# Designs tried in a protein design run: peptides against a protein of PDB entry 5KEZ. Part 16

Target 1, 320 residues: chain A of PDB entry 5KEZ
Amino acid sequence: NVAIYNPFRPWWERYQPVSYKLCTRSGNEDEFRNMVTRCNNVGVRIYVDAVINHMCGNAVSAGTSSTCGSYFNPGSRDFPAVPYSGWDFNDGKCKTGSGDIENYNDATQVRDCRLTGLLDLALEKDYVRSKIAEYMNHLIDIGVAGFRLDASKHMWPGDIKAILDKLHNLNSNWFPAGSKPFIYQEVIDLGGEPIKSSDYFGNGRVTEFKYGAKLGTVIRKWNGEKMSYLKNWGEGWGFVPSDRALVFVDNHDNQRGHGAGGASILTFWDARLYKMAVGFMLAHPYGFTRVMSSYRWPRQFQNGNDVNDWVGPPNNNGVI

## One batch from the design tools (peptide; made by RFdiffusion4, then SolubleMPNN)

Design b1_p9_4_s2 (from b1_p9_4, 4 letters changed)
Fold by OpenDDE base, seed 5:
Structure b1_p9_4_s2 (fold): chain B 320 residues (1-320), chain A 9 residues (1-9)
Amino acid sequence: as target 1 above (320 residues)
Amino acid sequence: PVENFEPTV
């Protein structure tokens, strides 16, 4: 991914890829392979956060400022380490003035325009699908058990399906022969927008963002909500079917206050309430549960916004 | 019908 220095190595640089090389601040490919092996040997499975909707931001300077030193040029859409070129992006499809998503009520913008400047990959192209599949298959062959698909809301479900259809079976050294990778897709659907979580059920599980939002409201006792109202928690609250739901109290985005759920989201900053919410989540049978492992950072609020919400995990001058 | 993916044991 790109190495961002202003601000200094933010968490979100991880979501600006310039190659599919397993070479980041977390380690190199050999180290990753070693980790996956060690984890699998004790029954811990690895699921990779796969960033396949886009490459880096359009405004990032060309050069070799990346975690693996790979050259890239956002201006010319040149990512030779893949390789991608200008033919592999949706610039010509997006009709907004900025080239970015401007209206989330326009599904075509949401999927064909840039998410906050991130260069949008042309996932309709078999070439692009194949390059992504190669990346994911490499991980599968290493021994990962599946994937979180980042920014799935911004990809056409059919394009995702086309990629998934190219995937190998899981590594038979650790998994039964013929096993398929576990897929869960990040789709933010709180209602009111054209794109629905149900659009993606055919590809695997989806994130249920209503879960954390509503649970936060209940635990906080906002609007007269009571714990007793959770008797029909899950589908009874209008959530997706349990067998399609990936549920969580918070994630890396919404714990920073501006993601789906807003101020209702409970985080480790409110330790007691958070433990109550996580405890409830783990005790309740609805959905497949995900527990957040995060970190503290020096929050600084200005006009209700944390100006340090960019701060990445603990590091020593950029080295994790 | 939707395909049901589950985590591998």
Scores: peptide ipSAE 0.050, ipTM 0.696, DockQ to the pose 0.032
Fold by OpenDDE base, seed 2:
Structure b1_p9_4_s2 (fold): chain B 320 residues (1-320), chain A 9 residues (1-9)
Amino acid sequence: as target 1 above (320 residues)
Amino acid sequence: PVENFEPTV
């Protein structure tokens, strides 16, 4: 991915790929392979956060400032380490003036335009699908168990399906022969927008963002809500079917006040209430559960916004 | 006919 130095190595640089090389601040490919093997040997499975909707930001300077030293040029859409060129992006398809998503009530913009300046890949092209599948298959062959698909809301479900259909079976050294990768898709659907979580059920599980948002409201006792109202928690609260849901109290985005859920979201900053929410989630049978492991950072609020929301995990001069 | 590997919770 891109190496950003202003601010100094933020967490979000990880979501700006310039290649599919397994070479980041977390380590190189050999170290990753070693970790996957050691984890699998003791029954711990690995699921990769796959960033396949886009490459890096359009405003990033061209050069070799990347975690594996690969050259890239956002201005010319040149990513030779893949390789991608200008023909592999949705610049001509997006019809907004800025080239970015401007209206989330327009499903076409949401999927064909740039997410906050991130260069949007043309996932309709078989070439692009194949390059992504090669990346994911390499990970499968190493021994990962599945994937979180980042920014799935911004991809057409059919394009995702086309990529998934190219995937190998899981590595038979650790998984039963013929096993397919576990897929869960990040889709933000709190209602009120055209894109629905149900559009993605055919590809795998989806994130249920209503879960953390509503649970936070109840635990905080907002609007007179009571724990007793959780008697029909799950589908009874309008959530997706349990067998399609991945549930969580918080994620890295809404810990920083971004993404879905707003102020209702509970985080480790509210330790007591957070433990109550996580405890309830783990005790309740609805959905597939995900527990957040995070870190503290020096929050600095200005006009209601944390100006240090970019701070990544503990590191030694940028090295994790 | 292959199944997705969903871990047992």
Scores: peptide ipSAE 0.140, ipTM 0.744, DockQ to the pose 0.026
Fold by OpenDDE base, seed 1:
Structure b1_p9_4_s2 (fold): chain B 320 residues (1-320), chain A 9 residues (1-9)
Amino acid sequence: as target 1 above (320 residues)
Amino acid sequence: PVENFEPTV
C-alpha cells in the first residue's frame, strides 16, 4: 500500500493498495505464510480483509513511496506491479463533476465513482477480475479460510460473483476437500439508500451494521429503550437473515465515529457497557459473530471530533 | 455440491 506520512502512517493507508504483494507494515509474505501455517495447525483460521474495489487515492504523489517499494502513478492510473493502467479504472464511467461519489441515492455513482477519491477499479473487465482472483487464490493456496470483501457496497454484485467463480477450493492440507472460501461482504445498509444488503446474499454473508447501532442505543438506555425489548432480537428487529449476517458491536471505522452507527456505537472506551454488549452478542444465537481486537490511542477532541482518529496500530516491525 | 467453509461455534 501507499506510505502516508501526513499524518504519519495512519491506519487507513492499509486500504490504499498499489500492488497485491504481501508486503506491508504487518510483515512480509514469508512471515505471513508462517503465521497461517502455525494458526491452521492449532485450528485457528485466517480470513483476509481484501481490498479489491479500488487502488490508492487519486491525489497521492507518484513514486515508490509504498510499503514494498513498488512504483505507482495515481495521476496516470499506472500500477505496474499488478499491472493496471488507465484502461482498468472507471474514470470514463463515472459522470459526476468531481469523479467521486456525490449522491448515495444513485446506485450507479456508488458503484462506478470513486469512494472519497480512491481510484475505482473496472471490475466489469475480465482482466481486472482475473488479477484480483490471482491475488485471492495466492492467499487461498497459502491456507487462508476466506475473505472480508472491503467496500462491497461499491462493487456490483455480479462482478463480485465473477471473481468468486474464479477462486480455488481451500487448501486440502487443512480443509475438507472441495471446501469453498468463507465470504463476508462489507455492506453498510441502515435503510434509506437504493443499495440493499440483500443484493449481496448470493455471494456470501453480509455485515449487519444495524446490530451494533441498535444494541448500542438499547444498552445506553437511549430514548427509554430497555433490554427487555431484545426479546425478538435479530430478524424481528428487521435485520438480515441469521445465516446471512455477520454481526459485531464495533469495527475500526465506527469505533472512531466514522461510518454507520454514530454515537450509539459501544467501544472499549466505554468498558462496562461494551462488555455487556459483547457478552450479549456472544450469548445470542443470531448471526456469525466477530469480536473486535483494537488498541488505545491518544484521543484529542476538537469541536466534537477526535483529531487523532488516524493513529494506526502499534508496530514492532519498523517503518517500512 | 461444494460447501462454503464456515467454522462451527
Scores: peptide ipSAE 0.126, ipTM 0.733, DockQ to the pose 0.026
Fold by OpenDDE base, seed 3:
Structure b1_p9_4_s2 (fold): chain B 320 residues (1-320), chain A 9 residues (1-9)
Amino acid sequence: as target 1 above (320 residues)
Amino acid sequence: PVENFEPTV
């Protein structure tokens, strides 16, 4: 991914790829392979956060300022380490003046235009699908168990399916022969927009952002809500089917007041209430559960916004 | 063959 130095090595640089090389601020490919092997040998499985909707931001300077030293040029859409060129992006398909998503009520913009300036890959092309599949298959062959698909809302479900159809079975050294990777898709659907979580059920599980948002209001006792109202928690509250849901109290985005859920989201900053929410989630049978492991950073609020929401995990001069 | 390998609860 791109190496950002202003601000200094933010967490979100990880979501701006310039290659599919397994070389980041966390380590190199050999170290990753070693970790996956050691984890699998004791029954701990690895699921990769796969960023396949886009490459880096369109405004990032060209050069070799990346975690693996690969050259890239956002201006000309050149990513030779893949390789991608200008033919592999949706610049010509997006019809907005800025090239970015301008209206989330237009599903075509949401999927064909740039998410906050991130160069949008032409996932309709078999070439692009194959390059992504090669990346994911390399990870499968190393021994990962599955994937979180980042920004799935911004990809056509059929394009995702086409990529998934190219994937290998899981590594038979650790998984039953014929096993397929576990897939869960990040889709923010709180209602009111045309893109629905149900559009993605055919590809795997989806994130249920209503879960953390609604649980937060109940635990906080907002609007007179009571714990007794959780009697029909799950589908009874309008959530997706349990067998399609990936549930969580918070994630890295809404922990910072972004993404989905707003002020209702409980985090480790609200320690007592957070423990109650996580305990309830783990005890209740609805959905596949995910527990957040995060870190403390020096929050500084200016005009209602944390100016340090970019701060990444504890590191040594950018190296974790 | 098992599709979408989910860890044991």
Scores: peptide ipSAE 0.140, ipTM 0.738, DockQ to the pose 0.026

Design b1_p9_4_s3 (from b1_p9_4, 4 letters changed)
Fold by OpenDDE base, seed 2:
Structure b1_p9_4_s3 (fold): chain B 320 residues (1-320), chain A 9 residues (1-9)
Amino acid sequence: as target 1 above (320 residues)
Amino acid sequence: AVEESRPTV
């Protein structure tokens, strides 16, 4: 991914790929392979956060400022380490003036235009699908158990399906022959927009963002809500079917005070309430549960916004 | 509308 120095190595640089090389601040490919092997050998499975909707931001300077030293040029859409060129992006498909998503009520913009300036890959092209599948298959062959598909809301479900259909079975050194990768898709659906979580049920599980938002409201005792109302928690609250849901109290986005869920989201910053919410989630039989492991950072609020929401995990001058 | 937290520079 790109190496960003202003601000200094933010967490979100990880979501700006310039290649599919397994070489980042977390380590190189050999170290990753070693970790996956050691984890699998003791029954711990690895699920990769796969960033396949886009490459880096259009405004990032061209050069070799990347975690694996690969050259890239956002201006010319040149990513030779893949390789991608201008024909592999949706620049001509997006019809907005800016090239960015401008209206989330327009499903075509949400999927064909750039998410906050991130260069949007043309996932309708078999070439692009194959390059992504090659990346994911390399991970499968290393021994990962499945994937979180980042920004799935911004990809057409059929394009995702086409990629998934190219995937190998899981590595038979650790998984039964014929095992398929576990897939869960990040789709923000709190209602009110044309893209629905149900559009993606055919590809795998979907994040249920209503879960953390509503649970936070109840635990905080907002609007007179009571714990007793959680008796029919799950489908009874209008959530997706349990076998399609991946549930969580918070994620890295809404933990920083923005994104899906708003102020209702509970985080480790409110330790007592957070433990109550996580405990309830683990005890109640609904969905596939995900527990957050995060870190503290020096929050500084200005006009209701944390100006330090970019801060990444603890590190030694950029080295994790 | 909910925008994902993906800042670019």
Scores: peptide ipSAE 0.205, ipTM 0.873, DockQ to the pose 0.836
Fold by OpenDDE base, seed 3:
Structure b1_p9_4_s3 (fold): chain B 320 residues (1-320), chain A 9 residues (1-9)
Amino acid sequence: as target 1 above (320 residues)
Amino acid sequence: AVEESRPTV
């Protein structure tokens, strides 16, 4: 991914890929392979956050400022380490003046235009699908168990399926023969927009962002909410079917006050209430649970916004 | 509209 130095090595640089090389702030490919092996040998499975909707931001300077030193040029859409070129992006499809998503009520914009300037891959192309599948298959062959598909809301479900159909079975050194990768898709659906979580049920599980938002409201006792109202928690609260849901109290976005959920989201900053929420989630049978492991950072609020929301995990001069 | 906390720069 891109190496950003202003601000200094933010967490979000990880979501701006310039190659599919397994070489990042966390280590190189050999170290990753070693970690996967050690984890699998004790029954701990690895699920990769796969960033496949886009490459880096269009405003990033061209050069070799990346975690593996690969050259890239956002201006010309040149990512030779893949390789991608201008033919592999949706610039010609997006009809907005900016090239970015401008209207979330237009499903075509949401999927064909750039998410906050991130160069949008042409996932309709078999070439692009194959390059992504090769990346994911390399991870599968290393021994990962599945994937979180980042920004799935911004990809056509059929394009995702086409990629998934190219995937290998899981590594038989640790998984039963014929095992398929576990897939869950990040889709933010709080209602009111044309793209629905149900559009993605055919590809795997989806994130249920209503879960953390509503649970936060209840535990905070907002709007007169009571714990007793959680008796029909899950589908009874309008959430997706349990067998399609991945649930969580918070994620890396909304713990920073962004993404779905707003102020209702409970985080480790509210330790007592957060423990209650996580405990409830783990005790309740609805959905597939995900527990957040994060870190403290020096929050500084200006005009209601944390100007330090970019701060990444503890590191040694940018190396974790 | 819901966006992720991912600035371009």
Scores: peptide ipSAE 0.190, ipTM 0.875, DockQ to the pose 0.782
Fold by OpenDDE base, seed 1:
Structure b1_p9_4_s3 (fold): chain B 320 residues (1-320), chain A 9 residues (1-9)
Amino acid sequence: as target 1 above (320 residues)
Amino acid sequence: AVEESRPTV
C-alpha cells in the first residue's frame, strides 16, 4: 500500500493498495505464511481483509513511496506491480463532476464513482476480476480460510460473484477437500438507501451495522430503551437473517466515530458498557460474531472530533 | 445517507 507520512503512517494507508504483494507494516510474505501455518496447526483460521474495490487515492504523488517499494502513478492510473492501467478503472463510467460519489441515493454513483477519491477499479472487466482472483487464490493456497470483502457496498454483487467463481478450494492440508472460502462482505445498510444488504446474500454473509448501533442505544439506556426489549433481538428487530449476518459491537471505523452508528457505538473506551454489550453478543444466538481487538491511542478532541483518529496500531517495523 | 469512512490524503 501507499506509505503516508502526513499524518505519519496512519491506519487508513492500509486501505490504499498499489499492489497485491504481501508486504506491509504487518510483515512480509514469509512471515505471513509462517503465521498462517502456525495458526492452522492449532485450529485458528485466518480471514483476510481484502481491499479489492479500489487502489490508492487519486491525489497521492507518483513514485515508489509504498510499503513494498512498488512504483505507482495515480494520475495516469499506472500500477505496474499488478499490472493495472487506465483501462482498468471506472473513470469513464462515473458521471459526477468530481469523479467521486456525490449522491448515495444513486446506486450507480456508489458503485462506479470513487469512494472519497480512491481510484475505482473496473470490476466488470474479466482482466481485473482475474487479477483480483489471482491475489485471493494466492492467499487461499497459503492456507487462509476466507475473506472480508472491504467496501462491498461499492461493488456490483455480480462482479463480486464473478471473482468468487474463480477462487480455488481451500488448502486440503488443513481443510476438508472441496471446502469453499468463508466470505463476509462489508455493506453499510441502515435503511433509506437504494443499495440493500440483501443484494449481497448470494455471495456470502453481510455485516449487520444495525446490530452495534441499536445495541449501543439499548445498553446506554437512550430514548427509554430497556434490556428487556432485546427478547426478540436479531430478525425480530429487522436485522438480516441470522445465517447471513456477521455481527459486532464496534469496528475500526465506528470506533473512531466514523461510518455507521455514530455516538451510540460502544467501544473499549466505555469499558463497563462495552463488556456488557460484547457479553450479550456472545451469549445471544444471532449471526456470526466478531470480537474487536484494538489498541489505545492518545485521543485529542477538538470541536467534538478526535484529531488523532488517524493513529495506527503499535508497530516496531516502521522502516517499511 | 451513510458514507463509508475512508480517510485519504
Scores: peptide ipSAE 0.224, ipTM 0.870, DockQ to the pose 0.770
Fold by OpenDDE base, seed 5:
Structure b1_p9_4_s3 (fold): chain B 320 residues (1-320), chain A 9 residues (1-9)
Amino acid sequence: as target 1 above (320 residues)
Amino acid sequence: AVEESRPTV
């Protein structure tokens, strides 16, 4: 991915890929392979956060400022380490003035325009699908068990399906022959927008963001909500079917005080309430549970916004 | 509408 130095190595640089090489601040490919092997050998499975909707930001300077040293040129849409070129992006398809998503009530914009400036891949193209599949298959062959598909809301479900149809069976060294990768898709659906979580059920599980938002409200006792109302928690609250749901109290985005769920989201910053929420989630049978492991950072609020919400994990001068 | 809040530079 791109190495960002202003601010200094933020967490979100991880979501600006310039190649599909397995060399990042987390380590190199050999180290990753070693980790996957060690984890699999003790029954711990690895699920990769796959960033396949986009490459890096359009405004990032061209050069080799990346975690693997790969050259890239956002201005010309040149990512030779893949390779991608201008033909592999949705620039001509997006019709907004900025090139960015401007209206989330327009599903076409949400899927064909840039997410906050991130260069949007033309996933309708078999070439692009194949490059992504090759990346994911390499990971599968290493021994990962599946994937979180980042920004799935911004990809057409059919394009995702086309990629998934190209995937290998899981590595038979650790998984039964014929096993398929576990897929869960990040889709923010709190209602009121044209894109629905149900659009993605055919590809795998989806994130249920209503879970953390509503649970936060209940635990905080907002709007007169009571714990006793959780008797029909899950489908009874209008959530997606349990077998399609991946549930969580918070994620790395909404942990920073904005986005899906807003102020209702509970985080480790509110330790007591957070423990209650996580405990309830783990005790309740609805959905496939995900528990957050995060870190503290020096929050600095200005006008209600944390100006340090960019701060990445603990590091030594950029080295993790 | 809830917009995605991933920051970029």
Scores: peptide ipSAE 0.211, ipTM 0.873, DockQ to the pose 0.712

Design b1_p9_4_s4 (from b1_p9_4, 4 letters changed)
Fold by OpenDDE base, seed 3:
Structure b1_p9_4_s4 (fold): chain B 320 residues (1-320), chain A 9 residues (1-9)
Amino acid sequence: as target 1 above (320 residues)
Amino acid sequence: AVETARPTV
């Protein structure tokens, strides 16, 4: 991914890929392979956060400032380490003036235009699908168990399916023969927009952002909410079917006040309430649970916004 | 609005 130095090595640089090389702030491919092997040998499975909707931001300077030293040029859409070129992006398809998503009530914009300037891959192209599948298959062959598909809301479900149809079975050294990768898709659906979580049920599980938002409201006792109202928690609260839901109290985005959930989201900053929420989630049978492991950073609020929301995990001069 | 706060630069 891109190496950002202003601010100094933020967490979000990981979501700006310039190659599919397994060479990052966390280590190189050999170290990753070693970790996967050690984890699998004790029954701990690895699920990769796969960033496949886009490459890096369009405004990032061209060069070799990347975690594996690969050259890239956002201006010309040149990512030779893949390789991608201008033919592999949706620039000509997106019809907004900026090239970015401008209206989330326009499903075509949401999927064909750039998410906050991130160069949008033309996932309708078999070439692009194949490059992504090759990346994911390499991970599968290393021994990962599945994937979180980042920014799935911004990909056409059929394009995702086409990629998934190219995937190998899981590595038989650790998984039963014929096992398929576990897939969960990040889709923010709180209602009011044309793209629905149900659009993605055919590809795998979907993140249920209503879960953390509503649970936070209840545990905070906002709007007269009571714990007793949780007696029909799950589908009874309008959530997706349990067998399609991946549930969580918070994620890296809404932990920082961004994304879905707003101020109701409970985080480790409110330790007591957070423990209550996580405990409830783990005790309740609804959905597939995900527990957040994060870190503290020096929050500084200015005009209601944390100016240090970019701060990444503890590191040694940028190396995790 | 925008679902993620990932800056481009």
Scores: peptide ipSAE 0.104, ipTM 0.842, DockQ to the pose 0.661
Fold by OpenDDE base, seed 2:
Structure b1_p9_4_s4 (fold): chain B 320 residues (1-320), chain A 9 residues (1-9)
Amino acid sequence: as target 1 above (320 residues)
Amino acid sequence: AVETARPTV
């Protein structure tokens, strides 16, 4: 991914790929292989956060300022380490003046335009699908168990399906022969927008963002809500079917005060309430559960916004 | 409401 120095190595640089090389601040490919092997050998499975909707931001300077030194040029859409070129992006398909998503009520913009300036890949092209599949298959062959598909809301479900259909079975050194990768898709659907979680049920599980948002309001006792109202928690609250849901109290986005859920989201900053929420989630049978592991950072609020929301994990001068 | 996405440079 791109190496950002202003601000200094933010967490979100990880979501701006310039190649599919397994070479980042977390380590190189050999170290990753070693970690996957060690984890698998003790029954811990790895699920990769796969960033396949886009490459880096259009405004990032061209050059070799990346975690593995790969050259890239956002201006010319040149990513030779893949390789991608201008033919592999949706620039000509997006009809907004900025090239970015401007109206989230327009499903075509949401999927064909750039997410906050991130160069949007033309996932309709078999070439692009194949390059992504090669990346994911490399991970499968290393021994990962499945994937979180980042920004699935911004990809056409059929394009995702086409990629998934190219995937190998899981590595038989650790998984039964014929096993398929576990897939869950990040789709932010709190209602009110045209893109729905149900559009993606055919590809795998979907993140249920209503879960953390609603649980937060209940535990905070907002709007007169009580714990006893959780008697029919799950489908009874209008959530997706349990077998399609991946549930969580918070994620890295809404933990920083932005993203889906707003101020209702409980985080480790509210330790007591957060433990209550996580405990309830783990005790309740609805959905596939995900528990957050995070870190503290020096929050500084200005006009209601944390100016340090970019701060990444604890590090030694950029080295994790 | 409009989705708040991760920031870019």
Scores: peptide ipSAE 0.089, ipTM 0.827, DockQ to the pose 0.657
Fold by OpenDDE base, seed 5:
Structure b1_p9_4_s4 (fold): chain B 320 residues (1-320), chain A 9 residues (1-9)
Amino acid sequence: as target 1 above (320 residues)
Amino acid sequence: AVETARPTV
């Protein structure tokens, strides 16, 4: 991914890929392979956060400022480490003036335009699908158990399916022969927008963002809500079917006040209430549960916004 | 509501 120095190595630089090399601040490919092996040997499975909707930001300077030193040029859409070129992006399909998503009520814009400037891959192209599949298959062959598909809301479900259809079976050293990768897709659907979580059920599980939002409201006792109202928690609250749901109290975005859930989201900053929420989630049978492991950072609020929400995990001058 | 996403710069 790109190496961002202003602000200094933010968490979100990880979501700006310039190659599919397993060479980041977390380590190199050999170290990753070693970790996967050790984890699998004790029954801990690895699921990779796969960033396949886009490459890096349009405004990032060309050069070799990346975690593996790979050259890239956002201006010319040149990512030779893949390789991608200008033909592999949706610049011509997006009809907004900025090239970015401007209206989330326009589904085609949400999927064909840039997510906050991130260069949008042309996932309709078999070439692009194949390059992504090669990346994911390499990980599967290493021994990962599945994937979180980042920004799935911004990809056409059929394009995702086409990629998934190219995937290998899981590594038979650790998984039964014929096993398929576990897939869960990040789709923010709180209602009121044209793109629905149900659009993606055919590809795997989907993030249920209503879960954390509603649970936060209940535990905070907002609007007179009571714990007893959770008797029909899950489908009874309008959530997706349990077998399609991946549930969580918070994620890395909304713990920073970004996007879905708003102020209702409980985080480690609200320790007591957060423990209650996580405890309830783990005790309740609805959905596939995900528990957050995060970190503290020096929050600095200005006009209601944390100006330090970019701060990445603890590090020593950029080294994790 | 408009989705808030990660920054690019």
Scores: peptide ipSAE 0.101, ipTM 0.834, DockQ to the pose 0.643
Fold by OpenDDE base, seed 1:
Structure b1_p9_4_s4 (fold): chain B 320 residues (1-320), chain A 9 residues (1-9)
Amino acid sequence: as target 1 above (320 residues)
Amino acid sequence: AVETARPTV
């Protein structure tokens, strides 16, 4: 991914790829292979956060300022380490003046335009699908069990399916022959927009962002909410079917006040209430559960906003 | 609209 130095190596640089090489501040490919092997050998499975909707930001300077040292040029859409070129992006398909998503009530903008300036890949192209599949298959062959698909809301479900159809079976050294990768898709659907979580059910599970948002209001006792109202928690609250739901109390975005949920989201900063929420989630039989493991950072609030919400996780790999 | 927020700069 791109190396951002202002602010200094933020967490979100990880979501700006310039190659599919397995070398980031989290480690190199050999270290990753070692981790996957060691985890699989004790029954711990690995699911990769796969960023396949886009490459880096359109405004990032060209050069070799990346975690693997790969050259890239956002201005010319040149990513030779893949390789991608101007033919592989949706620049001509997006019809907004800025090239960015401007109206989330327009599904075509949401999927064909840039998410906050991130160069949008032309996933309709078989070439692009194949390059992504090669990346994911490399991970599968290493021994990962599946994937979280980042920004799935911004990809056409059919394009995702086309990529998934190219994937290998899981590595038979650790998984039964013929096993398929576990897929869950990040889709923010709180209602009121044209793109629905149900559009993606055919590809795998989806994130249920209503879960953490509503649970937070209940546990905080906002608006007269009571724990007893959780009796029909799940489908009874209008959530997606349990067998399609990936549920969580918080994620890295809404932990920082971004994305879905707002101030209702409980985090480790609200220790007592957070433990209650996580405990409830683990005890209640709805959805596939995900528990957050995060870190503290030096929060600094100005006008209600944490100006240090960019701070990345602790790292001992230097400046790579 | 609510969406994943990732700054690019």
Scores: peptide ipSAE 0.101, ipTM 0.833, DockQ to the pose 0.801

